Peptides against a protein of PDB entry 3NZW. Designs and how they scored, part 248

Target 1, 212 residues: chain A of PDB entry 3NZW
Amino acid sequence: TTTLAFRFQGGIIVAVDSRATAGNWVASQTVKKVIEINPFLLGTMAGGAADCQFWETWLGSQCRLHELREKERISVAAASKILSNLVYQYKGAGLSMGTMICGYTRKEGPTIYYVDSDGTRLKGDIFCVGSGQTFAYGVLDSNYKWDLSVEDALYLGKRSILAAAHRDAYSGGSVNLYHVTEDGWIYHGNHDVGELFWKVKEEEGSFNNVIG
Target 2, 222 residues: chain B of PDB entry 3NZW
Amino acid sequence: QFNPYGDNGGTILGIAGEDFAVLAGDTRNITDYSINSRYEPKVFDCGDNIVMSANGFAADGDALVKRFKNSVKWYHFDHNDKKLSINSAARNIQHLLYGKRFFPYYVHTIIAGLDEDGKGAVYSFDPVGSYEREQCRAGGAAASLIMPFLDNQVNFKNQYEPGTNGKVKKPLKYLSVEEVIKLVRDSFTSATERHIQVGDGLEILIVTKDGVRKEFYELKRD

## One batch from the design tools (peptide; made by RFdiffusion4, then SolubleMPNN)

Design b2_p27_5_s3 (from b2_p27_5, 13 letters changed)
Fold by OpenDDE base, seed 2:
Structure b2_p27_5_s3 (fold): chain B 212 residues (1-212), chain C 222 residues (1-222), chain A 27 residues (1-27)
Amino acid sequence: as target 1 above (212 residues)
Amino acid sequence: as target 2 above (222 residues)
Amino acid sequence: KIEELAELRKKAEEAMKGLVVKFWSLN
């Protein structure tokens, strides 16, 4: 798995691969590793598929309950804290989760929290999570600027996942791409890694380790 | 060493069509190298036009299917006989599976039916309740033999339009029920030849707007 | 019976630590 999120002048970019594995077996190439919690809040999934899917769906329900009770959208800080508190209660039980809670509230602006099953909760501007994270960081850190255009930021997110998919055997399938703004998240499509690879190779003259 | 799980072998597969879905399974039940039964159905009509199979340890599979069938009954009771949608069924099964997260059902679960738009739907689950809607899925002993075949024949993976020098992929299209049945039969026939835990019989449940139809075919019995 | 079931569950849980249950992983 490779998931990433980063803040920039235009909001948040979220990009993820879509491969699931069971050992050496590719279980799926089409897994949705982003949960759309509400129109302004996303969760990413890495680790155990069931643990992430179950508890982030549960988180969505808790966020909705907050909105109903408080008559306002939950903050990204509060949403991430709910999840963090939950996984902490299960500490030592064997949950496997590496998640990013990404969203926009008027109070917080664009916000990213990393939450894992060890109870770590971190606020930050850039995170890559999963077995391919180091490959994604290699591309992302080298090209990241706060002042990126939306177009360039989207491309950078997509390109970083592509790099990870190329080098990490546990990442691949497709890139799912999101842009989070004050008006909510926008889905920017599913990009097949195979097609994307050849396109990028041709346009950039990159991936010269592959002849063809 | 104590093992609470058995393995009864077998194989299942689901394929979603445009306005139908198919869930198929062999009827062989095995323990180690001994055939327990040559006809033990493992694909079930659960009502509300939902078919289900949980392949692996048969005791766990049967328990899960029974629990789901009970959930369907309770859903009708609580919601004035409202039809359970396939997506809601998938969510329910997730909760059943994840409720045993720390002592899982040792099964690969697949359900098939029609979505709310009348389109074919197949959902696949891991033992602890992660699930995904897909066009096709194989599960069980011969899944590794069948799934690549389905990727090629249902999803047209690695197929390109002639004369395009591999630049244009074969377009996705729905298969007819006849084409799907043929693929299912070919899949199980091939799997039976290469896997000792697959054989004897093939039961296919076809879900359409008109209900669930069953077809049975003999497989190799050696 | 409840105590026996609890012991069986404990044994099963210990056995599962060694069982490679093929969960889908998003590693």
Scores: peptide ipSAE 0.292, ipTM 0.806, DockQ to the pose 0.364; fails the geometry check
Fold by OpenDDE base, seed 4:
Structure b2_p27_5_s3 (fold): chain B 212 residues (1-212), chain C 222 residues (1-222), chain A 27 residues (1-27)
Amino acid sequence: as target 1 above (212 residues)
Amino acid sequence: as target 2 above (222 residues)
Amino acid sequence: KIEELAELRKKAEEAMKGLVVKFWSLN
């Protein structure tokens, strides 16, 4: 898996691959590693598929309950804290989760929290999570700046996942791409890694380790 | 070392069509190298036009299917005989599986039916309840043999339009029920040749708007 | 009974490591 999220002047970019594995077996190439919690809040999934899917879906329910009770959208801080508290209660039980809670509220602005099953909760501007994270960081860190245009930021997110998909055997399938703004998240499509690879190679003159 | 699980072998396969879905399974039940039964069905009509199979350890599979069938009954009781949708069924099964997260059902679960738009639907589950809707899925002993074949024949992976120099993929299209049944039969016939835990018989459940139809075919009994 | 169940669960988890059907991983 490779998931990433970063803040920039235009909001948040979230990009994820879609491969699931069971050992050496590619279980799926089409897994949705982003949960759309509400129109303004996303969760990313890395680690155990069931752990992430179950508890992030549960988180969605908790977020909805908050909205119903408080008559306002839940903050990104509060949503991430709910999840963090939950996984902390299961500490040592063997949950495997590496998640990013990404969203936009008027109070917080664009916000990213990293939450994992070890009980770590971090607010930050840039996170890559999964077995391919170091490959993604290599591209992302090399090209990141706060003042990226929305177009350049979207491309950078997509390109970073592509790099990870190329080098990490546990990442691949497709890139799912999101842009989070004050008006909510916008889905920017599913990009097949095979097609994207050849396109990027041709346009950039990159991936010269592959002949074709 | 203590092992609470058995492995009863077998293979299951789901394929979604445009207005139908198919869930198939062989009827061989095995322990190690001993055939326990040559006809032990593992694909079940659960009501509400939902078919289900949980392949792996048969005791766990049977338990899970029974629990799901009970969930369907309770759903009817609580909701004035409302039909359980396939997506709601998938969510329910996730909770059944994840409820045993720390002592999992040793099964690969597949359900098939029609979605709320009348389109074919196949959902696949891991042992602890992660699930995905897909056009096709193989599970069980010969899944590794069948799934790549399905990728090629259902999803047209690695197929290109002639004359395009490999630049244009073969367009996705739905298969007819006859084409799907043929693919299922070919898949199981091929799997039986290469896997000792697959054989004896093939039971296919076809879900349409008119209900569930069953077909049976003989497989090799060696 | 609770302790027995906990031990059984632990044994089951250990057994799962070698099983053919594995959890889907998003690693």
Scores: peptide ipSAE 0.282, ipTM 0.803, DockQ to the pose 0.560
Fold by OpenDDE base, seed 5:
Structure b2_p27_5_s3 (fold): chain B 212 residues (1-212), chain C 222 residues (1-222), chain A 27 residues (1-27)
Amino acid sequence: as target 1 above (212 residues)
Amino acid sequence: as target 2 above (222 residues)
Amino acid sequence: KIEELAELRKKAEEAMKGLVVKFWSLN
């Protein structure tokens, strides 16, 4: 798995691969590793597929309950804290989760929290999570700027996942791409890694380690 | 080493069409190298036009299917006989599986039906309840043999339009019921030849707007 | 008895890691 999120002048970019594995078996190439919690809040998945899917869906329910009770959208800080508290209660039980809670509120602006099953909760501007995270960081960190255009930021997110998909055997399938703004998240499509690879190679003159 | 699970073998396969879905399974039940039964159905009509199979350890599979059937009954009771949608069924099954997260059901679960738009739907589950809607899925003993075949024949993976120098992929299209049944039969006949845990009989449940139809075919009995 | 069940669950979970049917991993 490779997931990433980063803040920039235009909001948040979220990009993820879509491969699931069971040992050496590619279980799926089409897994949705982003949960759309609400129109303004996303959760990413790495680790155990069921753990992430179950608890982030549960988180969505908690966020909706908050909205109903408080008559306002839950903050990204509060949403991430709910999840963090939950996984901490299960500490030692064997949950496997590496998640990013990404969203926008009027109070916080664009916000990213990293939450994992060890109980770590971190606020930050840039995170890559999963077995391919180091490959993604290599591309992302090298090209990241706060002042990126939306177009360049989207491309950078997509390109970083592509790099990870190329080098990490546990990452691949497709890139799902999101842009989060004050108006909510926008889905920017599913990009097949195979097609994307050749396109990027041709356009950039990159990936010269592959002859084709 | 302590192993609370058995493995009863078998294979299951789901394929979604445009306005139908198919869930098929062989009828062989084994333990190790001993055939326990040549006809033990593992694909079930659960009501509300939902078919289900949980392949792996038969005791766990049967327990899960029974629990789901009960869930359907309770759903009707609590919601004035409202039909359980396939997506809601998938969510329910996730909760059933994840409820045993720390002592999982040793099964690969597949359900098939129609979505709320009348389109064919197949959902597959890991043992602890992660699930995905797919066009096709093989599960069980011969899944590794069948799934690549389905990738090629249902999802047209690695197929290109002739004369395009491999630049144009074969377009995705739905298969007819007849084409799907043929693929299912070919899959199981091939799997039977290469896997000792697959054989004896093939039961196919076809879900349409008109309900669930069952078909049975003999497989090799060796 | 509860502790015994917890131990059995742990053993079962560990045993399942080596089984043919594996959990989907988003590694």
Scores: peptide ipSAE 0.273, ipTM 0.799, DockQ to the pose 0.553; fails the geometry check
Fold by OpenDDE base, seed 1:
Structure b2_p27_5_s3 (fold): chain B 212 residues (1-212), chain C 222 residues (1-222), chain A 27 residues (1-27)
Amino acid sequence: as target 1 above (212 residues)
Amino acid sequence: as target 2 above (222 residues)
Amino acid sequence: KIEELAELRKKAEEAMKGLVVKFWSLN
């Protein structure tokens, strides 16, 4: 798995691959590793598929309950804290989760929290999470700047996942891409890694380690 | 070492069409190399036009299917006989599976039916309840033999339009019920030839707007 | 009887911890 999120002048970019594995078996190439918690809040999934899918869906329900009760959308900080507290209660039980909670509130602005099953909760501007994270960081860090245009930021997110999919055997399938703004998240499509690879190679003159 | 799980072998296969879905399974039940039964159905009509199979350890599979059937019954009681949608069924099954997260059902679960738009739907589950809607899925002993075949023949993976130098993929299209049944039969026939835990009989449940049909075909009894 | 079943389940659960179950992984 490779997931990433980063803040920039235009909001948040979230990009994820879509491969699931069971040992050496490719279980799926089309897994949705982003949970749309609400129109302004996203969760990313890495680790155990069921753990992430179940508890982030549960988180969505808790966020909705908060909204109904408090008549205000939950903050990204509070949403991430709920998840963090939950996984901490299961500490030692064997949950496997590496998540990013990404969203926008009027109070916080664009916000990213990293939450994992070890109980770590971190606020930050850039995170890559999963077995392919180091490959994604290599591309992302090399090209990141706060002043990226929305177009360039979207491309950078997509391109970083592509790099990880190329090098990490546990990442692949497609890139799902999101842009989060004050008006909510916008889905920017599913990009097949195979097609994207050849396109990028041709346009950039990159991936010269592959002859074709 | 004590193992609370058995493995009863077998294979299941789901394929969604445009306005139908198919869930098929062989009828062989085995322990190690000993055939326990040559006809033990593992694909079930659960009501509300939902068919289900949980393949792996048969005791766990039967328990899970029974719980789901009961869930359907209670859903009707609580919601004035409202039909359970396939997506809601999938969510329910996730909760059944994840409820045993720390002592899982040792099964690969597939359900098939029609979505709320009348389109064919297949959902696949891991042992602890992660699930995905897919066009096709193989599960069980011969899944590794069949799934690549389905990728090629249902999803047209690695197929390209002639004369395009591999630049244009074969377009996705729905298969007819007849084509799907043929693919299912060919898949199980082939799997039976190469896997000892697959054989004896093939039961196919076909879900359409008109209900669930069952078809049975003999497989090799080797 | 219920207590006996609970103990048996605990034993089975403990045994299961040593088994490899193939979950879908997003690692």
Scores: peptide ipSAE 0.294, ipTM 0.792, DockQ to the pose 0.352

Design b2_p27_5_s4 (from b2_p27_5, 14 letters changed)
Fold by OpenDDE base, seed 4:
Structure b2_p27_5_s4 (fold): chain B 212 residues (1-212), chain C 222 residues (1-222), chain A 27 residues (1-27)
Amino acid sequence: as target 1 above (212 residues)
Amino acid sequence: as target 2 above (222 residues)
Amino acid sequence: MIEELRKLREKAEEAMKGLTVKFWSLN
């Protein structure tokens, strides 16, 4: 898995691969590693597929309950704290989760929290999470600027996942790409890694380790 | 060391069509190298036009299916005989599986039916309840033999339009029920030739708007 | 209870190492 999220002047970019594995077996190439909690809040999934899917879906329910009770959208801080508190209660039970809670509220602006099953909760501007995270960071950190255009930021997110998919055997399938703004998240499509690889190679003259 | 799990072998396969879905399974039940039964059905009609199979350890599979059938019954009691949708069924099964997260059901679960728009639907589950809707899924012993075949024949992976120099993929299209049944039969006959845990019989449940029908075919009895 | 669950998980995971059905991982 490779997931990433970063803040920039235009909001948040979220990009994830779609591969699930069971040992050496590619279980799926089409897994949705982003949960759309609400129109303004996303959760990313890395680790155990069931742990992430179950608890982030549960989180979605808790966020909805908050909205119903409080008559306002939940903050990114509060949503991430709910998840963090939950996984902390299960500390030592062996949950496997590496998540990013990404969203926009009027109070907070664009916000990213990293939450993992070890009980870590971090607010930050840039996170890559999963077995391919180091490959993604290699591209992302080298090209990241706060002042990126939306177009450049979207491309950078997509390109970083592509790099990870190329080098990490546990990452691949497709890139799911999101842009989060004050008006909510916008889905920017599913990009097949095979097609994307060749396109990027031709356009950039990159990936010269592959003869094509 | 005591192993709480057995492996009863077998293979299951789901394929979603446009207005139908199929869930198929062989009827062989095995332990190690001993055939326990040549006809032990593992694909079940659970009501509400939902078919289910949980392949792996048969005791766990049977328990899970029984629990799901009971859940369907309770759903009817609580909701004035409302039909359980396939997506709601998938969510329910997730909870059944994840409820045993720390002592999982040793099964690969597949359900098939029609979605709320009348389109064929197949959902697959890991042992602890992660799930995905897919056009096709193989599970069980010969899944590794069948799934790549399904990728090629259902999802047209690695197929290109002739004359395009490999630049244009073969367009996705729905298969007819006859084409799907043929693919299922070919999959199981091929798997039976190469896997000792697959054989004896093939039971196919076909879900349409008119209900569930069953077809049976003989497989190699080796 | 958490410790008991952990032990059960470890036993289950160990038992599952040799099994054909595996958990899906988003590693």
Scores: peptide ipSAE 0.284, ipTM 0.783, DockQ to the pose 0.853; fails the geometry check
Fold by OpenDDE base, seed 5:
Structure b2_p27_5_s4 (fold): chain B 212 residues (1-212), chain C 222 residues (1-222), chain A 27 residues (1-27)
Amino acid sequence: as target 1 above (212 residues)
Amino acid sequence: as target 2 above (222 residues)
Amino acid sequence: MIEELRKLREKAEEAMKGLTVKFWSLN
């Protein structure tokens, strides 16, 4: 798995792969590792598939309850804290989760929190999470700047996942790409890694370790 | 060392069509190398046009299916006989599975039906309740033999348009019910030849807007 | 009990190598 999120002048880019594995078995190439909690809030998923799906779905319900009770959207800080508190209660029980809660509120602006099953909760501008995270960081960090255009930022997110998919056997399938703004998240499609690889190789002259 | 789980073998297969879905399973029940039964159905009509199979340890599978059937009954009771949608059924099954997260049902679960738009739907579950809607899924003993075949024949993986030098992929299209049934039969006949835990009989449940139809075919009895 | 559950999970995971427990590997 490779998931990433980063803040830039145009909001947040979220990009994830779609491979699920069971040991050496590729269980699926089409997994959705982003949950759309609400129109302004996304959750990413890495680790135990069931743990992530179950608890991030539960988080969505808690976020909706907050909106109903408080008559305002939940903050990204509060949403991530709910999840963090939950996983902390299960500390030692064997949950496996590496998540990013990404969203926009008028109060906070574009915000990213990392939350994992060890009880870590971090606010930050750039996170890569999963077995392919180091490969994604290699590309992302090398090309990141705050002043990226939306187009360049989207490409950078996609390209970083592609790098991870190329080197990490546990990452692949496709790239699901999101742009989060003050108006909410926008889905920017599913990009097959096989097709994307050859396209990028041709356009960039990259991946020269592979003969075309 | 105490092992609470058995393995009763068998294989299941779901394929979604445009306006139908199929869920198929062999009828062999085995422990180790001993055939317990040559006809033990493992694919069930659960009502509301939902078919379900939980393949692996049969005791866990039966328990899970029974719990789901009860859940359907309670849903009708609580919601004035409203039909349970396939997506809601999937969520319910997730809760059933994840409720035993620390002592999982030792099963691979697949359900099939129609979505709210009348399109074929197949949902697959891991033992702890992660789920995905897919066009096709094989589960059980011969899943590793069948799934690559389904990738090729249902999802057209590694197929290209003739004359394009491998540059244009074969476009995705839905298969007819006849084509799907043929693929299912070919899958199970092939699996039976290569896996001792698969055989005896094949039961196919076909879900359409008109309800659930059952078909049965003999498999090799070795 | 947690260790037993972990072992059961590992056994289940090993046994479930045939049952396709889907993991999105962190490590």
Scores: peptide ipSAE 0.252, ipTM 0.808, DockQ to the pose 0.329; fails the geometry check
Fold by OpenDDE base, seed 1:
Structure b2_p27_5_s4 (fold): chain B 212 residues (1-212), chain C 222 residues (1-222), chain A 27 residues (1-27)
Amino acid sequence: as target 1 above (212 residues)
Amino acid sequence: as target 2 above (222 residues)
Amino acid sequence: MIEELRKLREKAEEAMKGLTVKFWSLN
């Protein structure tokens, strides 16, 4: 798995691959590793597929309950804290989760929290999570600027996942891409890694280790 | 060494068409190298045009299917006989599986039916309840033999239009019920030849708007 | 009772490591 999120002048970019594995077996190439918690809040999935899918769906329900009770959308800080508290209660039980909670509220602005099953909760501007994270960081850190245009930021997110999918055997399938703004998240499509690879190679002259 | 799980072998296969879905399974039940039964059905009509199979440890599979069938009954009682949708069924099964997250059902679960738009639907589950809607899925002993075949023949993976130098993928197209049944039969016939835990009989459940139809075919009995 | 359940869980998890049906992983 490779997931990433970063803040920039235009909001948040979230990009993820879509491969699931069971040992050496590719279980799926089409897994949705982003949960749309609400129109302004996203969760990413890495680790155990069921753990992430179950508890992030549960988180969505908790966020909805908050909205109903408090008559306002839950903050990214509060949503991430709910998840963090939950996984901490299960500490040592064997949950496997590496998540990013990404959202936009009027109070917080664009916000990213990293939450894992070890009980770590971190606020930050840039996170890559999964077995391919180091490959994604290599591309992302080298090209990241706060002042990126929305177009360049979207491309950078997509390109970073592509790099990870190329080098990490546990990452691949497709890139799912999101842009989060004050008006909510926007889905920017599913990009097949095979097609994207050849396109990027041709346009950039990159991936010269692969003979076309 | 204490092992709470057995492996009863077998293989299951789901394929979604445009306005139908198919869930098939062999009828062989095995322990190690001993055939326990040559006819033990493992694909079930659960009502509301939902068919289900949970392949792996048969005791766990039967328990899970029974719990789901009971869940369907309760759903009708609580919601004035409202039909359970396939997506709601999938969510319910996730909760059944994840409820035993720390002592899982040792099964690969597949359900098939029609979505609310009348389109064929197949959902696949891991032992602890992660699930995905797919066009096709193989599960069980010979899944590794069949799934690549389905990728090629249902999803047209690695197929390109002739004369395009591999630049244009073969377009996705729904298969007819006859084509799907043929693929299922070919898959199980081939798997039976190469895997000792697959054989004896093939039971196919076909879900359409008109209900669930069953077909049975003999497989090699070796 | 809780300790018994914990032990049973651990045994089950160990057994699952050797089995063919594995959990989906998003590693």
Scores: peptide ipSAE 0.271, ipTM 0.772, DockQ to the pose 0.636; fails the geometry check
Fold by OpenDDE base, seed 3:
Structure b2_p27_5_s4 (fold): chain B 212 residues (1-212), chain C 222 residues (1-222), chain A 27 residues (1-27)
Amino acid sequence: as target 1 above (212 residues)
Amino acid sequence: as target 2 above (222 residues)
Amino acid sequence: MIEELRKLREKAEEAMKGLTVKFWSLN
């Protein structure tokens, strides 16, 4: 898995691959590793597929309950704290989760929290999570600027996942791409890695270790 | 040594069509190298036009299916005989599986039916309740043999339009029920030739708007 | 309770070694 999220002048970019594995077996190439919690809040999934899917769905329910009780959308800080508190209660039970809670509230603006099953909760501007994270960071860190255009930021997110998909055997399938703004998240499509690789190679003159 | 699990072999296969879905399974039940039964059905009509199979350890599979059937019954009681949708069924099964997260059901679960729009639907589950809606899925002993075949024949993976130098993928399209049945039969006949845990019989449940139809075909008994 | 669940999990995981059905991982 490779997931990433970063803040920039235009909001948040979230990009993820879509491969699931069971040992050496590619279980799926089409897994949705982003959960749409509400129109303004996303969760990413890395680690155990069931753990992430179950508890982030549960988180969505908790966020909805908050909205009903408090008559306002939950903050990104509060949403991430709910998840963090939950996984902390299960500490040592063997949950496997590496998640990013990404969203927008009027109070917080664009916000990213990293939450994992070890009990870590971090606020930050840039995170890559999964077995391919180091490959994604290699591309992302080399090209990241706060002042990126939306177009360039989207491409950078997509390109970073592609790099990870190329080098990490546990990452691949497709890139799912999101842009989070004050108006909510926007889905920017599913990009098949097989097609995207050759396109990027041709356009950039990159991936020269592969002979077409 | 503590070993609460067995492996009863077998293979299951789901394929979603445009207005139908198919869930198929062989009828062989084994333990190690011994055939326990040549006719032990593992695909079940659960009501509400939902068919289900949980392949792996048969005791766990049977328990899970029974729990789901009971869940359907209770759903009707609580919701004035409302039909359980396939997506709600999938969510329910996730909770059944994840409820045993720390002592999992040792099964690969597949359900098939029609979605709210009348389109064919197949959902696949890992042992602890991760699930995905897919066009096709193989599970069980011969899944590694069949799944690549399904990728090629249902999802048209690695198929390109002739004369395009591999630049244009074969377009996705739904298969007819006849085409799907043929693919299922070919899959199981081929798997039977190469895997000792697959054989004896093939039971296919076809879900349409008109209900669930069953078909049976003999497989090799060797 | 958590410790009991952990022990049960470890036993189950050990029992599942070498078995065909695996958990899906988003590594």
Scores: peptide ipSAE 0.288, ipTM 0.791, DockQ to the pose 0.867; fails the geometry check

